# Designs tried in a protein design run: peptides against a protein of PDB entry 5EG6. Part 110

Target 1, 151 residues: chain A of PDB entry 5EG6
Amino acid sequence: RLRSQTVSTRYLHVEGGNFHASSQQWGAFYIHLLDDDESEGEEFTVRDGYIHYGQTVKLVCSVTGMALPRLIIRKVDKQTALLDADDPVSQLHKCAFYLKDTERMYLCLSQERIIQFQATPCPKEQNKEMINDGASWTIISTDKAEYTFYE

## One batch from the design tools (peptide; made by RFdiffusion4, then SolubleMPNN)

Design b1_p28_6_s2 (from b1_p28_6, 11 letters changed)
Fold by OpenDDE base, seed 2:
Structure b1_p28_6_s2 (fold): chain B 151 residues (1-151), chain A 28 residues (1-28)
Amino acid sequence: as target 1 above (151 residues)
Amino acid sequence: KEEEERRKKEEEEKKKKELEELKEKLRK
């Protein structure tokens, strides 16, 4: 399960003040849980708690502080984003980042660039949107702490 | 204090600009 913490993801990284994509690099970001009604901006209020699918998050570069627009983290099933999944986000499980307040736009890796990919509604399943592989992301928490027990 | 506030303001403006630029980049 994830909380507001530092995470890393393949492909997405910041270099020279810009977001870049590379199959050989992992970017370090701080993922912030936001309230559903949080407005877009460089400043935002972080919500406490574990991150669940369907919640609004901010990805902020741990080095530069550059942030992506507000995202809704969604669970991925095969090549579809689940719209109604609300269980806790699982590390290493594929997820999609829906750009909030857009028409089915997702963060996508395409030809070594980060772009928006418009998902296609799934005619058979209303709770799913079809995405491509480039819009599927894997995140790993880098916020590991050592624990020492003292009697 | 005043200098710190100015610095903070500049940083926020910078971040705001970067965010807008990023948004534009993502539209492409």
Scores: peptide ipSAE 0.049, ipTM 0.528, DockQ to the pose 0.027
Fold by OpenDDE base, seed 3:
Structure b1_p28_6_s2 (fold): chain B 151 residues (1-151), chain A 28 residues (1-28)
Amino acid sequence: as target 1 above (151 residues)
Amino acid sequence: KEEEERRKKEEEEKKKKELEELKEKLRK
């Protein structure tokens, strides 16, 4: 299970006041659980507890303090984001970051740049959206004392 | 093929710009 804590993710990092991507680097971020009703902004109230898929989170650079807009962390199955998964987030599985209040826009790595990728609805499965590999992320806690693995 | 690649790059740049604009709005 993942709690509000410091995590690292491949590719994404902040340099010179901007988000950058590198295939050779892991960025360090704070992932914060927010209330579903939390408004967008640089200042936010962190909620305690284990993070579940479908919940709203903030990714904050551990070095610069720069934050991405509010995200909904979603479970990934192959190349699809699951819209209704609500089990605890597992570090052993891929996840996707939906940009909250957008038209299926996901945080995506493309050509060493961070962009937003618009997912395609799955025609046969309304609870899934098709994403690309660049929109699939792996997160690993940097604090071993703050998490337990969920299998 | 080359035209398609150019189109894709332009779309990616557009999405990048939109994201940056969103970030800037949050800082105001």
Scores: peptide ipSAE 0.035, ipTM 0.472, DockQ to the pose 0.054
Fold by OpenDDE base, seed 5:
Structure b1_p28_6_s2 (fold): chain B 151 residues (1-151), chain A 28 residues (1-28)
Amino acid sequence: as target 1 above (151 residues)
Amino acid sequence: KEEEERRKKEEEEKKKKELEELKEKLRK
């Protein structure tokens, strides 16, 4: 399980005073759990507790303190984002970051750059959207004492 | 010391700007 805490993720990182994207590098961010009705903005209210798939989160750069737009963290299953998963986020599983209030846009690494990737609807499975590998993320806690795994 | 602090500040501002640019790109 993942709580509102400092985490590391691949692809987005700071190197040499600049932001870079690389599949081999890790960046540090603080993930904040938000209320579902939290509006977009620089100021936001953080919820305490374990993060579940489907919830709204903010990723804050550990270096600059700046945040990405609101994201919905979604469970990934074989290159598909699950729209209805609501179990606790597991650091053992990949996740996708849906840009909230967009048309199936996900945070994605493409050619060493961070972009939006539009997921394709699954015709036979309305609860799934097809994403590419670049839109599948792995997150880990930067504090070992905060590790809590959930199957 | 002052020179170092200035450089550090400039680096921080550069990082901030890059992230903001990313955010704007993602919002489009």
Scores: peptide ipSAE 0.034, ipTM 0.465, DockQ to the pose 0.028
Fold by OpenDDE base, seed 1:
Structure b1_p28_6_s2 (fold): chain B 151 residues (1-151), chain A 28 residues (1-28)
Amino acid sequence: as target 1 above (151 residues)
Amino acid sequence: KEEEERRKKEEEEKKKKELEELKEKLRK
């Protein structure tokens, strides 16, 4: 399970006030749980509780304080993002970050750059949409005092 | 006090601008 805390993810990092991608680096970020009706902005109100798939979150660089736009964290099953999953986020599973209020745009690594990737609807499964590998993320807690995970 | 408040306002505006620029950079 995850809650508002410090996490680390591959590829995404901040350098010189800008977001960059590197396959060799782990970026350190705070993941913050937001209310579903929280407006976009640099300043935001964090809510307490464990993070579930489908909830709105903010990723904030732990070093610079730079924040990504509001995201909905979604569960990944194979090459698809699940639209209706609502169980607690697990560090053992990959996740996708849907950019809130967009047309199926997901945070994606492509050619060492961070971009928005538009997911394709699944024809026979309305609760899923297809993403590429670059839009599937692994996150781990860096709070050594509270969490232990196994690979 | 006034100088500090001015500085804070400028920093907030800078952060807001940076966020907007980031959004633009992420747009495909």
Scores: peptide ipSAE 0.040, ipTM 0.511, DockQ to the pose 0.025

Design b1_p28_6_s3 (from b1_p28_6, 13 letters changed)
Fold by OpenDDE base, seed 1:
Structure b1_p28_6_s3 (fold): chain B 151 residues (1-151), chain A 28 residues (1-28)
Amino acid sequence: as target 1 above (151 residues)
Amino acid sequence: EEEEEEEKKKKEEEEKKKLEEFRKKLLS
């Protein structure tokens, strides 16, 4: 299970005051759980508890302190983001970061750059959105004290 | 009631502006 903690993800990092992507680098970030009604801003109130899919989170660069916009962390099944999954976030599963208050925009790696990728609706499954592989992220906890394995 | 609705709209616009600024910064 994932709590508000330091996490590492491939590709994404901050350099020169901007977000960049590198296939050779792992970015270190703090992931913070927010309330669903938390407003956008650099200042935010962190919520206690385990992070579940579907919840709102903030990713803050551990080096620069730069924060991404509010994200909804969603569970990934194959190449689809699950909209209604609500189980605890696990390192065993890939996740997608939906940019909150957008039209199905997700954080995506494309040609060594971080972009917003628009997911395609699944006609037969309203609870799923089709995403690119670049929009699937692996999260690794860098703080063992705050990590609990979820089976 | 009208004043409360106007204040709510103002807050929504401010939030939208902040979100747009973050998006621009992210993709710059």
Scores: peptide ipSAE 0.073, ipTM 0.551, DockQ to the pose 0.018
Fold by OpenDDE base, seed 4:
Structure b1_p28_6_s3 (fold): chain B 151 residues (1-151), chain A 28 residues (1-28)
Amino acid sequence: as target 1 above (151 residues)
Amino acid sequence: EEEEEEEKKKKEEEEKKKLEEFRKKLLS
């Protein structure tokens, strides 16, 4: 389960004031949960709670403070983004970042750049959209907790 | 009604344009 916290994702990083991708780098980001009705902007109100698939989030570079547009984090099944999944986000699953209020545009790694990739509707499954591998992301939590064990 | 619809459409288009420019700036 993820909360508004620091996360890391492969490839995505900020350089020169812009979002870039590198096969050799991991970027550290704050992931912030937003209300579904939160407006787009550089300033936003963070919502408390665990992040679930289908919710609106902001990714903010931990170094530069640069933020991506509002995203809906979606669960990935094979090469499809699930539109109606709402369980807690798990590091065991890949995810996709839908750019909110777009025509099926997702964050995508392509040729060492971050682009928007348009997903294709699934004709037989209305609750799924077909994405490419570049639009499938792995995120890991960077939060650490102290653990002490006593017998 | 037609003018109101045109104005609404124009505002929606402007908002969409601003949002798209914002997205392009961040993802360029």
Scores: peptide ipSAE 0.112, ipTM 0.561, DockQ to the pose 0.014
Fold by OpenDDE base, seed 2:
Structure b1_p28_6_s3 (fold): chain B 151 residues (1-151), chain A 28 residues (1-28)
Amino acid sequence: as target 1 above (151 residues)
Amino acid sequence: EEEEEEEKKKKEEEEKKKLEEFRKKLLS
């Protein structure tokens, strides 16, 4: 299960003070869980707990400290983002990053650039939005779990 | 009540501005 921690995602990275995409690079980010009511800003209050789909998160570059706008992490099923999924985020699933308070805008990789992609509503399924492959992200936790064995 | 609504509106505008700035930065 994912919580506020360091993660890596392919393509997305920060260079020269901007977010860039590269097929050869993995960006390292802090993913922070926010309260649903948290306002946008460079400073934010991190919420405790495991991250669930549908929750608001901040991605902050681990190197530069640059942050993306507030995102809602959503579960991806094939070519669709699930709007009502609320189970814990699994690294076995791709995810989509909805830009909070937008008209279905998602972070998307296009021609090695990061853009906003507008998802299309599913006419027959209100709980889904159609996204492209570029809007589907794989994240990997980079935090190493340490455990101590006690007799 | 009116003052509270104005303050709420002000915060909303500030948030909107910040959001726009972040979005602009993202796409720069």
Scores: peptide ipSAE 0.168, ipTM 0.653, DockQ to the pose 0.019
Fold by OpenDDE base, seed 3:
Structure b1_p28_6_s3 (fold): chain B 151 residues (1-151), chain A 28 residues (1-28)
Amino acid sequence: as target 1 above (151 residues)
Amino acid sequence: EEEEEEEKKKKEEEEKKKLEEFRKKLLS
């Protein structure tokens, strides 16, 4: 299980007041669990508990304090984001970050830049959306707290 | 009721503005 904690992810980091990407750098971010009805803003209320897929989260740069817009963390299966997965987030699985209140827009790395990538609906599986490799993220906890892995 | 609706509308517009500002600043 993953709680609100500091995590590291490949590529993403903050420099010069903006989010940047580098293949040789790992950014340190705080991932915060929010209530589903939490409004957008620089200030937000963090919810206690372990993060599950489908929940709303904030990624905050541990150095600058800059935060991305509200995201929904979703489980990834191959090259698809699962829309209805709700089990605890596992560091053993890749995840996708859906930009909340958008038309299937996901946080994506493209050409060393962070962009929004629109997922394609799966015609045969309504509970899945097709994403590219750049929209699939690996997170590694840097917190010393205990956590449980799920496979 | 009108005051409540106005407050809800104001909150919605504020949230929309904030969201747009975040997107413009960080992801544009």
Scores: peptide ipSAE 0.144, ipTM 0.632, DockQ to the pose 0.018

Design b1_p28_6_s4 (from b1_p28_6, 11 letters changed)
Fold by OpenDDE base, seed 4:
Structure b1_p28_6_s4 (fold): chain B 151 residues (1-151), chain A 28 residues (1-28)
Amino acid sequence: as target 1 above (151 residues)
Amino acid sequence: KEKEEEEKKKKEEEKKKELEELKKKLLE
């Protein structure tokens, strides 16, 4: 399981005050657990604890300190985001970052740009939303913070 | 109570708008 710590994900990085994507780079970010009722803003209160899918997180660039809007980290199954998964986040699994309080908008890589991708509801599975590969992220810990993975 | 609810609604709408603008700025 993952707790508030430094993580790295491929493609995403900050340059020139903006979020950019590069197929050749791993961006380093702090992932911070927030309360579900935490408001959007530049300043936020970090919650202690291990991160579970479905929880609200902040991604902060480790270099620039720039933060993305509040995200809900969701478990990915193939090309679907799971809406009701709540188990501890595992670095062995891909995850999706839902932009909180949006209509199914997810952080997505497209043509080396970071965009919002609108997921499509799954008619037969209410607990899933269809995402593309660009909206599936792999994260790895880049610090010595406590970590446990689940198979 | 009515005034309070109206103010609350207004603040929520403003926050929503701000959030949307922020998201567009950062991701588009």
Scores: peptide ipSAE 0.050, ipTM 0.528, DockQ to the pose 0.017
Fold by OpenDDE base, seed 1:
Structure b1_p28_6_s4 (fold): chain B 151 residues (1-151), chain A 28 residues (1-28)
Amino acid sequence: as target 1 above (151 residues)
Amino acid sequence: KEKEEEEKKKKEEEKKKELEELKKKLLE
């Protein structure tokens, strides 16, 4: 299970005040759980508890303190983001980061750059959106004290 | 030192600006 804590993910990191991507680097970020009605801003109130899919989170670079816009962390099934999954976030599963208040835009790695990728609706499954591999992320907790294995 | 505080404030403002620009790019 994942909660507000320090995490690392491949590719994404901040260098020179900008977000960059590297296939050989793991970026260190703080992931913070927010309330669903939390407004966008540099200052935000962190919510206590385990992070579940579908919840709003903030990713803050542990080095620079720069934060991405509010994201909704979503569970990934193959190459689809699940819109209605609400179980606890597991490090054993890939996840996607939906940019809140956008038209199906997800955080994506493309050609060593961080971009937003527009997901395609699944006609047959309204609870899914098709994403590419670059929009599927692996998260690893760097705080063993806050890590709880989820079976 | 006043100069140090001013420099710190300047850096914070620059950081804020960069973050806002980044957010803008990501939201475009």
Scores: peptide ipSAE 0.023, ipTM 0.483, DockQ to the pose 0.026
Fold by OpenDDE base, seed 5:
Structure b1_p28_6_s4 (fold): chain B 151 residues (1-151), chain A 28 residues (1-28)
Amino acid sequence: as target 1 above (151 residues)
Amino acid sequence: KEKEEEEKKKKEEEKKKELEELKKKLLE
């Protein structure tokens, strides 16, 4: 399980005051759990506890302090984002970052740039949205003391 | 201390601007 802590994710990093992607490096970020009703802004209230899929999070660059917009971390099943998964986030699973209050927009790596990717609804599965590989992320905790394994 | 607070305020304002710009870029 993951809580507000320092994490690393492949490709994503901050350079020159902007978020960039590189296939050769991992970025270091703080992932912060927010209340579901937390408003967008530079300042935000961090919740204590372990992060679950479906919850709102902030990714903050550990170096510059720059933050991405509010995200909903969602569980990935193959190439689909699960909309109703709520189990604890595990670094053993890939995740997707839905840009909160958008129409199915997810953080996506494309040609070493961070873009938004619009997921396609699954016609027969309303609890799933189809994403591409670039929108599937891996999170690795850099603080082992704050990470707990879930079976 | 006042000077330090002013500099801190400037940095916070800059961060706010950067965040807004980032949001725009991500939504383009």
Scores: peptide ipSAE 0.025, ipTM 0.504, DockQ to the pose 0.027
Fold by OpenDDE base, seed 3:
Structure b1_p28_6_s4 (fold): chain B 151 residues (1-151), chain A 28 residues (1-28)
Amino acid sequence: as target 1 above (151 residues)
Amino acid sequence: KEKEEEEKKKKEEEKKKELEELKKKLLE
């Protein structure tokens, strides 16, 4: 299970006041669990507890404090984001970051740039959206806090 | 139909602009 904590993800990092990507760097971020009704802003209230898929989170650079807009962390199955998954986030699985209140826009790495990628609806599976590989992220905990894996 | 598509496109562009402005604000 994942909780609000410091995590590291490949490629994504902050440099020069902007989010950048590098194939050779792992960025350190603090992932914060938010309430579903939390408003967008620089200031936000962090919710305690384990993070589940479908919940709203904030990614904050551990070095600069810069934050991305609110994201919904979603479970990834192959090349699809699961819309209805609500089990605890597992570090063993890739995840996708849906930009909240957008038309299926996901945080994506493309040509070492961070972009928004619009997912395509899956006609046969309404609970899935097709994403590209660049929109699938691996996160690992970097703090010393005790955590458990969920399979 | 064309007007509806144009309106949808306009709304999408507006949302995109709003999101970009929000990002700028949050990253400042």
Scores: peptide ipSAE 0.039, ipTM 0.514, DockQ to the pose 0.051

Design b1_p28_7_s1 (from b1_p28_7, 10 letters changed)
Fold by OpenDDE base, seed 5:
Structure b1_p28_7_s1 (fold): chain B 151 residues (1-151), chain A 28 residues (1-28)
Amino acid sequence: as target 1 above (151 residues)
Amino acid sequence: GSETVVVVLSYSYEETSSLYSDSSRLPP
């Protein structure tokens, strides 16, 4: 277990062939960069390089091999996802996972379940979408377990 | 506040905090 675990922290995990968010267990994942025009499927071409916001990624469980659909990783500002950010993604910075080719659907935590949440357009800012707190993710590597997370 | 939801990656590269995609690392 990660020493940074807290009561209010949940981790993406695969159990029984399903993705969920566990307070006690965590899965280790690969994050793969894809081409923007890569099609959905179990087979995909992984590209080398530092991942930037706005790029298409695949999250794959290192144990089971199960993968989420193609995601666009987006920068989060408070409770909004930024649509035009393109700087490098860093660990511990809040991010959102947009389900590619959907109408503003994002991966979201609901209790112990991982669901899709539809973001609301920002009336005054076309480059932002409003998300809930459950759609704001933190990414960390296993060797960065010394960090502590809070609700 | 809401619960913090975390994705744990299997590895990092060097001492950088930036996420890196490596085509040589394959899932099962």
Scores: peptide ipSAE 0.531, ipTM 0.864, DockQ to the pose 0.163
Fold by OpenDDE base, seed 1:
Structure b1_p28_7_s1 (fold): chain B 151 residues (1-151), chain A 28 residues (1-28)
Amino acid sequence: as target 1 above (151 residues)
Amino acid sequence: GSETVVVVLSYSYEETSSLYSDSSRLPP
């Protein structure tokens, strides 16, 4: 991929009771750290602290309260998700959202839809899984929502 | 060209740019 190329952006958004990706609107989300053994549900216990790669998180729409299933936030290297990274997550760094307790399913953009995409194992690197571009997310705060992103 | 997909968080973390979970920030 070419560096310095301006890319178009799509934002995670909730509309009509569904998650989708909008080029014009963005939803503001809470990200909550969960215990690794926290069960799936609408009610969950939130932990305090800096979020690290490999940890379980919940994304909750600040407006509707709708939440995605439990996710494991993973570090992205090129087009691969790292399975063993554990450093703190920073804004603007690429990340992937593994749907917890699935067979390599990741939160992914397809057109305007948010879908699950199955990652492919890396044959030579067992600590990595191959993801597509739509599964590589950027996290920003509300004050950065209008930023321009480059590849 | 390619697209980037973005999650916008409700809170800013300007001090460290690191994501911080706060149990006091509960959904509506």
Scores: peptide ipSAE 0.505, ipTM 0.852, DockQ to the pose 0.155; fails the geometry check
Fold by OpenDDE base, seed 4:
Structure b1_p28_7_s1 (fold): chain B 151 residues (1-151), chain A 28 residues (1-28)
Amino acid sequence: as target 1 above (151 residues)
Amino acid sequence: GSETVVVVLSYSYEETSSLYSDSSRLPP
């Protein structure tokens, strides 16, 4: 079970056929690597391999099978998403999920809802986009469910 | 502290912290 020190911790969850962010419940998801040229759809080809920042992924609920649209997983530095990072994605490192083929839209928590948040370009840094806290995600695996988060 | 938003993956990463995509592990 996931342990959080504060009620401000929320987990991606599927309930009632919708994605939401729960303070008390969590869903287990599969993360699938896709080809960069993979089109959006219910059917997609999953590739094997270590996931790197900048790559296209699908998040699929292990229970319901519900999936989010194609995402580009991006590295986060403070409150910015890095556009050119390409190193392997590691657990517990903050990341952002860019909605592929959108105008800087990122997967974001707003209250208990999962929404799209438009990032703002960084004036002095073309390789960065400013995101809010709700768009900065931490990833863990089920075998790490006993991990305690501190704020 | 700041708000923490978490995604839990249905994978086991005991041997590595890096995320691995496995096409053989799909939802039922």
Scores: peptide ipSAE 0.455, ipTM 0.821, DockQ to the pose 0.164
Fold by OpenDDE base, seed 2:
Structure b1_p28_7_s1 (fold): chain B 151 residues (1-151), chain A 28 residues (1-28)
Amino acid sequence: as target 1 above (151 residues)
Amino acid sequence: GSETVVVVLSYSYEETSSLYSDSSRLPP
């Protein structure tokens, strides 16, 4: 079974040519909608439209242009990712990013690192996968490329 | 709007408007 843990707030950020999880700095990213049959690569065709759960997306850093691999954005219910949700994605709502064409790998923060974490199937619910809190992301809109704060 | 980018983080907030993909916007 997958052990979920409470993770303090950290932000996806690019530093030194790598993705990391920062407690002091956050990066702004473009989220691009792709076709389901779009291949992996630096160049890709972006679609227009409202993003729905289950669709393929690309996250691209607004400053460096660095991108993560193709992701499927999925709805989160408690400690699970929903596999069959297809309604529009709302800002500030929790979501998970499945790494496309992997064995249940999700984008996850672990301390200061961004990792691929394997979700555990729900034995009694085939439409759900159990994820960690670190794999539950919140999307916030902004006009700033980067932000640094001090507590 | 079309000029809005997104910050992805591990924190819960109240739900707002839907996300929109804009093909006319390209990263640097």
Scores: peptide ipSAE 0.275, ipTM 0.683, DockQ to the pose 0.145

